# Designs tried in a protein design run: peptides against a protein of PDB entry 6GMG. Part 81

Target 1, 331 residues: chain A of PDB entry 6GMG
Amino acid sequence: DSDDRVTPPAEPLDRMPDPYRPSYGRAETVVNNYIRKWQQVYSHRDGRKQQMTEEQREWLSYGCVGVTWVNSGQYPTNRLAFASFDEDRFKNELKNGRPRSGETRAEFEGRVAKESFDEEKGFQRAREVASVMNRALENAHDESAYLDNLKKELANGNDALRNEDARSPFYSALRNTPSFKERNGGNHDPSRMKAVIYSKHFWSGQDRSSSADKRKYGDPDAFRPAPGTGLVDMSRDRNIPRSPTSPGEGFVNFDYGWFGAQTEADADKTVWTHGNHYHAPNGSLGAMHVYESKFRNWSEGYSDFDRGAYVITFIPKSWNTAPDKVKQGWP

## One batch from the design tools (peptide)

Design b1_p24_1_s2 (made by RFdiffusion4, then SolubleMPNN; from b1_p24_1, 12 letters changed)
Fold by OpenDDE base, seed 2:
Structure b1_p24_1_s2 (fold): chain B 331 residues (1-331), chain A 24 residues (1-24)
Amino acid sequence: as target 1 above (331 residues)
Amino acid sequence: MHPMPAPKPPQSVLDSGYQSQLAA
């Protein structure tokens, strides 16, 4: 029950973190120690280190989504999401492939669909778009200038996103970012903002009106990216977990990983920050742990999920929650 | 305001994740 969630206590501003623990290719620590690291590395506003506020600690306490929340400054809306799907592979495997022994047809189709997504290509697409947006933000001092720059950049790259409607999440994303409008944030100046990326893992079979098989094994047609743009319609993502296939089986509703704005060109060397569950030090779940995973570890996900999306949002350049380089663990 | 959803992984999921990482 969410009622066991506790806000982590404040940490002294100058307290250094304890060493992280290696755990299956990722660096792990308890949430309070992550707060210490966050204050030393990511807390800076206009170059000044800040103590994590009570509000930020409360956001963080929500687990994996809390990590993205505290670093992005807003609860994830997932409106500007990208993925990569190999339709030819999917069709070919459905036509020529066969269910494994003991695998139902629905399970086979769900698995084939899951395997037809390419996490690396999805991530690359998001990075490409974020780069375009960052160029458009540069020297744009009002939204109109930003939008004009964006259209020009897309035209120069012959990007299908240039054909998106003006009301599309793609064009409205900046406007809909609270920190863009804040006086100490963007102050309505696009050039003070930068694009950042996070990822969400979730279940495709969320439609309650669909077959039980789709809810158990995935909906092969759900949450596919649009051809050319790579945009995923996330409107039907309601944080519904995979349905149990056997009595007593349970699945996680979602996972979030924070990337930010790392400049590392090799995807495999990028670091993704995420949490295991909400902070419940006095409950059965225990204290929240924070993980810093390499892309391979992050993108692998869990059997709980058959979709991954890479989402773009914006933060003020004055924030240091999305540095060019992220170091895994501590020290 | 509806409470914002938080992840609650069952132990079996955590175990499966660990196994996956070990197999990779």
Scores: peptide ipSAE 0.024, ipTM 0.638, DockQ to the pose 0.054
Fold by OpenDDE base, seed 4:
Structure b1_p24_1_s2 (fold): chain B 331 residues (1-331), chain A 24 residues (1-24)
Amino acid sequence: as target 1 above (331 residues)
Amino acid sequence: MHPMPAPKPPQSVLDSGYQSQLAA
């Protein structure tokens, strides 16, 4: 029950983190120790370290989404999401492939659809778009200038995003970012903002009106990226977990991973920060743990999820929650 | 205000991710 969630206590600003625990290519620590690291590395506003506020600690306590929440400054809206789907592979495998022994047709189709998504290409697309947005932001001092720059950049690259509606999540994302409007944030100046990326893993079979098979094994047609743009319509994502396939089985509703604005060109060397569950030190789930994973570890996901999206949002450049370089673990 | 959804992953989810890495 969400009622067992506890806000982690404050950590002194000068307290250094304990060493992270290496685990299967990941670096792991308890949430309080992550707060210590966050204060030392990511807390900077205008170059000055900040103690994580009670509000930020409350956000963080929500688990994987809390990591993205505290670093992005807002609860994820997931409106500007990208993925890559190989339609030819999907069609070919459905036509020429066969269900495994004991695999139902629905399970086969769901699996084939999941396997037809390319996490690396999805991530690359998001990075490409974020780069375009950052160029459009750089010298834009009002939203109109930003939008004009963005359209020019897209036209120069012959990018299909240039054809998106002005009200689309793509063009409205900056305007809808609270930190853009904050006096100590963007102050309505696009040049003070930068694009950042996080990822969400979730279940495709969320339609309650669909077949039980789709809810259990996935909806092969759901949450596919639009051709050319790579945009995923996330409007139907309601954080509904996979349906149990057997009595007593339960699945997780979602997972979030924070990337930020790392400049590492090799995707495999990028670091993704995420949490296991909400902080419940006195409950059955226990204390929240934070993980810093390489892309390989992150992108593999879990059987709970058959979709991965890479989402763009914005933070003030004065924040250090999305540095160019992220070091895995501590020290 | 609708309560913000929080993930409730069992610890076993993390273990499953580990097993997939060993198989690769």
Scores: peptide ipSAE 0.026, ipTM 0.643, DockQ to the pose 0.051; fails the geometry check
Fold by OpenDDE base, seed 3:
Structure b1_p24_1_s2 (fold): chain B 331 residues (1-331), chain A 24 residues (1-24)
Amino acid sequence: as target 1 above (331 residues)
Amino acid sequence: MHPMPAPKPPQSVLDSGYQSQLAA
């Protein structure tokens, strides 16, 4: 249970990190050492490094979501989410494929659906949209100007997002960002904000009214992106984990990975920061570890999850939690 | 305020570093 969660202690501002260690092709460290790195690299406000506050350390202690939380400045709402789904592949595999030996029909369909998502294209779509938003934010000193710019950009690209409702997560995301309204954040000035990206892995079979098979093997129809926009309706994501398929089996409820605003054009070279579990140094789970994974390692996910979404939110440009370049590990 | 959601204890793959196959 999360009752044994502990807030990591403060680290001196000038304390340098210990070297990260390799773990399955990614860089790994204990949470306290990540705090040290964070203070040296990501903590800067208006160009000045900051000690991670107790509040931020508490956020971080929640594990994978904590990494995204501390860097985005808010608990993930996941409202502006993108993915890519190959409908033709899905239909063709269902029609022409067959279950593997020992695989049930439901398991087969769930697997085929999972495999029909293209993580790279989903990520690319989010990056494309984030770029459009960043252009719209530029030189926009009120929300009206931002929205006008955004509509113009979308029109120029003939993007289906131009047809979204004004109250949609796409258009309302900025105004609903707490740091946008903060005096030391955006101060209601869009040009002081930038779009950033994180990812969530989760289970599709969350509908408790659906069949047990869907809860065990996935719901092939759930959490698909809308055609044209790539938007995923995340309203039905209730952080419900995959149901066990065998006695004693258990699955994690979600995973979060922080990308930020890296400018690396090659998706495979981008770095994703995530945690394994909440920090429980004196509990059964042990200390929280933070991982910095390349895109391939992140996007592969785990059997716990059959969906990946790439989510856009906003942070003040004065924050350095989303730098143009992220270096994996330390030094 | 209601408690914030946190990751459940990794009972499958997160604690082991296991990675699934990349979706195509």
Scores: peptide ipSAE 0.025, ipTM 0.643, DockQ to the pose 0.059
Fold by OpenDDE base, seed 5:
Structure b1_p24_1_s2 (fold): chain B 331 residues (1-331), chain A 24 residues (1-24)
Amino acid sequence: as target 1 above (331 residues)
Amino acid sequence: MHPMPAPKPPQSVLDSGYQSQLAA
């Protein structure tokens, strides 16, 4: 029960982390030790390290979403989400493929849809768009200038995003970012902001009015990216988990992974930071653990999820929660 | 404050990296 959640205690600013533990190709540690690392590495504002505040520790205590929350400065809204879906592969497999032994038609279709998403291409698309946005931000001192720059960049690249409506999450994302408006953040100056990326894993079969099969095995038509843009309509994501396929089976509602603004060109070498569950040291779930995973480990996901989205948001450049290079683990 | 959504994972899956282990 969420009532068992506890805010991790404060850590002294100068306390160094204990070594992380290797776990199946990822680095793992308890939440308090992550706070120590965060204070040493990611806490810097205008070059000065900061103690994680009580509010930030409270955000972090929510688990996987808490990691993204504390580093992005806001609870994920997931409005500007990207994915890659191979429609031709999907159609071909549905037409020419066959269910496995014991696999229902609905299960087959759900699996084929899941497999038709390309996590690497989805991530690459988000990085591409973030790069375009960062170029548009660089010399823009008001929102109008940013939007004009963005449109020009898109036109030069012949990007389908140029056709998006002005009300689209693509164009409204910056103005809807609280830290953009904050005096100590962007202060309404786009050039003080940078685009950052996180990922969400979730279940496609969330429509309660749909068939039980879709809720159990996925909705093949749900949460597909728009052709050309790669934008995913996340409005129907209500954090509803996969329905059990057998008695006693339970699934997780979502997973979040923080990437930030790493410059590593090789996707496989990028580091994704995520948590296992909310912090409940005195409860059945136990203490929250934080993982720093390579892209392969992150993108594999779990059977709980059949969708992965890569989301763009913004943080002030003065924050060091999204450095160019992330080192996995400690030391 | 309205409670924000938090993950409610099965402990065994997320803690152990179960899926990654099977894929390796």
Scores: peptide ipSAE 0.028, ipTM 0.643, DockQ to the pose 0.058

Design b1_p24_1_s3 (made by RFdiffusion4, then SolubleMPNN; from b1_p24_1, 15 letters changed)
Fold by OpenDDE base, seed 1:
Structure b1_p24_1_s3 (fold): chain B 331 residues (1-331), chain A 24 residues (1-24)
Amino acid sequence: as target 1 above (331 residues)
Amino acid sequence: MFPMPAPKPPQEFIDQGYESQLAA
């Protein structure tokens, strides 16, 4: 019950974290200890560490989305989302494959669709686009200059994003970022901003007017990236969980992972920060835990989800919530 | 150019996230 959610207390600014607990390639800690790490490592504004504010602690308390929320500075809108889908693989498996023993046709099609998404290629596409955006942001002191730079970069790379409408999430993302407009943020200066990445796992079968089979086993046609651009239309994502396939079965609505702006070229070595659930120290769920996972641990996902999207947003360069290097855990 | 409105956070869904069993 969301009514059990509690805002974690403030941590002293100079309090060092306790060591994280290693578990199956992840580093794990309780939310209060993550706040300590965050204050030492990620809290910096203009090079000065800050105590996590009450508002930020409240955001964080919402669980996996809270980690992305506190580090991006806004609740995820997921408007600029990327994925990679292998259409040829999908068609081939549908044609030449067969349901497993006991697997229905709908289960088979949903599984094949899920397996036709490539998380690594989706992530790489988002990184590619973020890189283009960062080049366009550099030395652009108004939105017009940024957009002109962006169009030039896309033309030079012959990128299909050059054909997007001016009103698309791709071109509107910066101006729709609250921190871009803040005096202590971008102050309407694109060169003060940088592109960052987070990921969302969610369920494809969310259409309540569709078949029960799609809600149970996935909608093979839903949330596919557009050819050439890799853009995913997220407008139909309403945080609806997978429908149960058996009595007593239940699924969670989403998972969020924070990447930021790491420069590690090897995807497998990148670190993703996420939470398990909202903070309920006195409730049945217990205290919130924060995980720092390698890409393999993040991208494998769970049976609750059959889609992964990699989303671009922006933060001020003066923030240290998205450093070039992220260290997993605490010594 | 006016920014497009950001969708409001759905409060009933914000409070929930996947409980990782693999990290336990």
Scores: peptide ipSAE 0.027, ipTM 0.605, DockQ to the pose 0.171
Fold by OpenDDE base, seed 2:
Structure b1_p24_1_s3 (fold): chain B 331 residues (1-331), chain A 24 residues (1-24)
Amino acid sequence: as target 1 above (331 residues)
Amino acid sequence: MFPMPAPKPPQEFIDQGYESQLAA
C-alpha cells in the first residue's frame, strides 16, 4: 500500500557511508547509507557539498525511479529514448525458428522480439548522441546557437537525427528541462548544461485493447526504435506491468538505472545505480535498498520486462550527480 | 540468480509524486 512510504531522515553532511555489501556482482546498501554516499560524492553544487534536502529525500524514497529523479533533478519523462533492434534477426527467427516445447506462438514471438533488442548497441547509440549534444552545448550561449551547432554536428556525421522535426523530443529536450531555465542552473545558457543518460526497463504489452497474449508474453511490434535514428516512441508507456501468466504471479511495473555522464569507454565497466522499491521501513516491503550494478548486471534485467530504453536528459554542469568516473560501492 | 526486486510503487503513487514536483 502506498501509505507505508516514508521519507528517509536527514543524514549529517559529514557522515561517511558504511561499507556496501556485495550482492550477485552488485554493490548494495540501505537508502540511508546511499544518502551518506550521495552527500560525499554527488551532492556538490559549484564544488561545494550539500546536504540532501527533504524534497530530494522524498524523491529518492520512491525507489528505482527515485534514484534517477534525485540525480537528474526531475521526474523521468522518458521522451528522448534510444534502443537498438535487429529487424533481420527478428524476421529470420520468426520464419525459421520454432516454439519451444510448451511455448505458445505468442510466447515465442514475444521472446524472439525481446532477444532481438541489443542493450549494448542501444546504450552505445545514446552515448553517441549525448556526445554530439555535449559538443553542441559547449560554446552555445543561447538555444538558437545550440540548435545550429547540433544540426551542424549531425550533418558532419551524416546522422539521420538531422532530419527530425524541430518539435521532436530530440530538439526540444533542452528547452523542456526545468534546470536549464533555473537561475542557479543553466540560466538559459546551453553551455552550462550537459547531457546525461539513464535507462528504463518496462513491459511492451501495455495496450489494454490488445490481445491477452500480448499482455502476457509481450507485443513484438511495440516500442521498437525508428530505423536510422534509434529513437523510441515512449508515448504509449504508461507503466503498466506484465500480465500474470499463472495464478498468483505478479510483475513489477518498471526499473530505472542511473548512468549519468561516465566517460568509461568499456560498457561492461560502467556503473548503474538503481533501487529495489519505495522506502517502507515499517511496512511489509521494508527499507529501500540502493544497488550499484555493472552494465552486465543492469542490462540483464528481469522477466518482468522485455524492453530497455536509454534516455537522454540534461543537468547543469555545476551539479556533480553525473561525474566522469563512478566508483562502485564504498569505500 | 539475482532475486527479483520487490514491487515498485503503484502508478497512482508515482503520479502523485510527479504532480507534487510540478506544483512546487
Scores: peptide ipSAE 0.033, ipTM 0.686, DockQ to the pose 0.056
Fold by OpenDDE base, seed 4:
Structure b1_p24_1_s3 (fold): chain B 331 residues (1-331), chain A 24 residues (1-24)
Amino acid sequence: as target 1 above (331 residues)
Amino acid sequence: MFPMPAPKPPQEFIDQGYESQLAA
């Protein structure tokens, strides 16, 4: 329950962060110290650092989603999601593979499906699309110009996304971004915006009308990317966690990782920022911690989740929450 | 072993699916 959640206190704008702690290949710190780093590194609006507002601190306090929330400026809608699924691998493993000792058929199928997703290719697809979008944004001063540019870019690349409906999340994502409409944001000028990426981990077996086995072990057919586009239909994502397989077992409903707009070509060198849980310094969960993880550490995920999606949204170029280069940890 | 994420609010969003978020 969110009842124990506390909004972290304000940090002085000039307060420097304490050093991050190495943690299993990640850089880790308490949320208050992340706020200090954020103010020094990511807070800049039009080149000027800002104190994290109470509202932003409140958003951040919600944990992993809070990190994405504060940096993207909106609660994640997950509408424009990409993944990569190896259908041939899936079919082959189902046909020729065998359940492990003690593994049920449903568990086997769920595992094989999970393993058939390629996180790196999914991430690469999102980066490719974000790049196309950024080119379309660059000199577009109204939405119509942006959409025209986008269609041209897609046509030139023979990208299947060109066939998406005008009302699809792909084409509507920009207009539905609050910061695009804000005077100090995009001000309805696409050229003031840039595409950014975050990732969501979640459970496939969310259909309440499906079998208990699917809810426990995953739905092999759920949340697969469409061929050609790589788009994942996220409409059925209801933030429902994996069902327990034993009494007392519980799973987390989602995890979010913030990538932004890093230009590092090597996926393995990219940094993903995420939180462990909501901030409850006086509660059982304790203080929220923020992690800056390399892609390998992020993409590994947890047993709570069998799907990973890479989502595109937009932020104003005047924000520094998505710099070209992210340095892991502090200093 | 890296600590796993704990339950995550906000409750108002946790209880809402993708379509519900679009409708709001």
Scores: peptide ipSAE 0.034, ipTM 0.713, DockQ to the pose 0.060
Fold by OpenDDE base, seed 5:
Order: C-alpha cells, then sequence, then structure tokens
Structure b1_p24_1_s3 (fold): chain B 331 residues (1-331), chain A 24 residues (1-24)
C-alpha cells in the first residue's frame, strides 16, 4: 500500500557516498546513498552543491519515476515521446512467422510487435531531436525565436517534424515546462534551457474496451511511432499494467530511466538511472534501491512491458542533474 | 551475457493518465 511509503531522511551535504554494489553490469545502492551521490554530483545549481530538499526527497521516494522526477524537476508528462518501429519486419513476421509451441495467436502477435520496436533507434531518434532542439535554444531569448530557430533547423535537415502542428507536443513542450517559467530557472529565456531525455517502459494493452487477449499479451497496433517523425501518441497511456495471464501473476505499471544529456556517442556506454519501487523501509517492499545501468541493461526491460519510449523534456542549464558525462556507481 | 533482470514487484504508485495531465 502507498501508505508504507516513507520520505528518505536528509543527508548531510558533505557526506560522501558509500561504494555502489555491482550487480550484473549495473551499479546498485540504497536510496539514501544515492541522495549522497546526488548531492555530490548532480545537486549543483549555478555551480554550487545543494542539499536535496524535503520536496525532492519526497519525489525520489516514489521509486523509478521518482528518479526521473527529482532530476527533471517535474513529474513526467511523457508528451514528447519517440520510438522506432520496423513495420516491414512486423508485417513479414506476422505473415510468415508461426506461433511457438504453446503460444496463442494473440501472444504471438504481441511478441512480434514488441520485437519490432528498436530501442536503440528510438533512443537515437530522441537524441537527434534533442540536438536539434538544443541548437534552436542556444541563442533564442524568447519562445518565438526558439520556435523560429527550430523550424529552420528542421527545414535544413528535411525533418518530418517540420510538418507538425503548432499545437503539437513537439512545439509546446518548452512552454509547458514549469522550470522554463521559473525566475531561477529559464525565466522565459530558452537559451537558459537544455533538452534532456528519459525513458519510459509501459504496457501497450491498456484499452479496457479491447479484448482480454490484448490486455494480456499486448496490443500490436498501440503506441506505434508516426512514420518519419518517430513521435508516439502517449495520450492513451494511463499507467495501466499488463493483465495477469495466470492466477497470482502481477505486473508493474511502468518503469522510468533517467539519461539526461550525456554526450557519449556509443549508446551502449550511456548510463541510465532508475529505481526499483517506492521507499518502504518498514514495509513489505523494503528500502528503495537506485540502479545505474548501461543502456543494454535498461533497454532489456521486463516482461511487464512491451513498449519503450524515449521522452524529451527540458531543464535549466544551471542544473547539474544532466551532466555531459555520468559515471556509473561510486568508487 | 547478463541474466535477465528479475521481475519488479508491483508498483502501487498511481498517477493521472496522460489525458488527465493534458487537461490540466
Amino acid sequence: as target 1 above (331 residues)
Amino acid sequence: MFPMPAPKPPQEFIDQGYESQLAA
């Protein structure tokens, strides 16, 4: 029960983290120790370390979403999401493939759809778009200038996003970012903001009016990226978990991974920060743990999810929650 | 080859859906 959630206590600003524990290519630690690392590495505002506030600790305590929340400064809205889907592969496998032994048709179709998504290409698309946005932000001192720059950049690159409606999340994302409007944040100056990326894993079969099979095995047609743009309509994502396929089976509603603005060109070397569950040190779930995973470990996901989206949002450049380089773990 | 991650325990955190967030 959410009633067991506890806000982690404050950590002294100068307290150094304990070493992270290596776990199958990941670095793992308890949430309190992550707070220590966060204060040393990510807390900086205008170059000054800050103690994680009570509000931030409360956000963090919500688990995987909490990691993204505290680092992005807002609860994830997932409006500007990207993915990559191989339609030809999907069609070919549906036509020429066969269900595995014991696999239902619905399970087969759901699996084929899941496998037709390319996490790496989805991530690369988000990085590409974030780069375009960052160029558009660089010298823009008002939203109009940003939008004009963005359109020019897209036109120069012959990017299909140039054809998006002005009301699209793509163009409205900056305006809808709270930290952009904050005096100590962007102060309505786009040049003070930068694009950052996080990822969400979720279930495709969320439509309650659909068949039980789609809810159990996935909806092959749901949450596909638009051709050319890679944009995913996330409006139907209501954080509904996968339906149980057997008695006693339960699935998690989502997972979030924080990437930020790492400049590492090799996707496999990028670090993704995520949590396991809400912090319940005195409850059945136990203390929250934070993981720093390589892309391979992150993108593998869980059987709970058949979709991965890479989402762009914005943070002030004065924040150090999205540094160019992220070191996995702590020595 | 790293082993597949163990299934996560059920997450009880429920937030507003995307549509609800857009309406706000």
Scores: peptide ipSAE 0.030, ipTM 0.697, DockQ to the pose 0.038

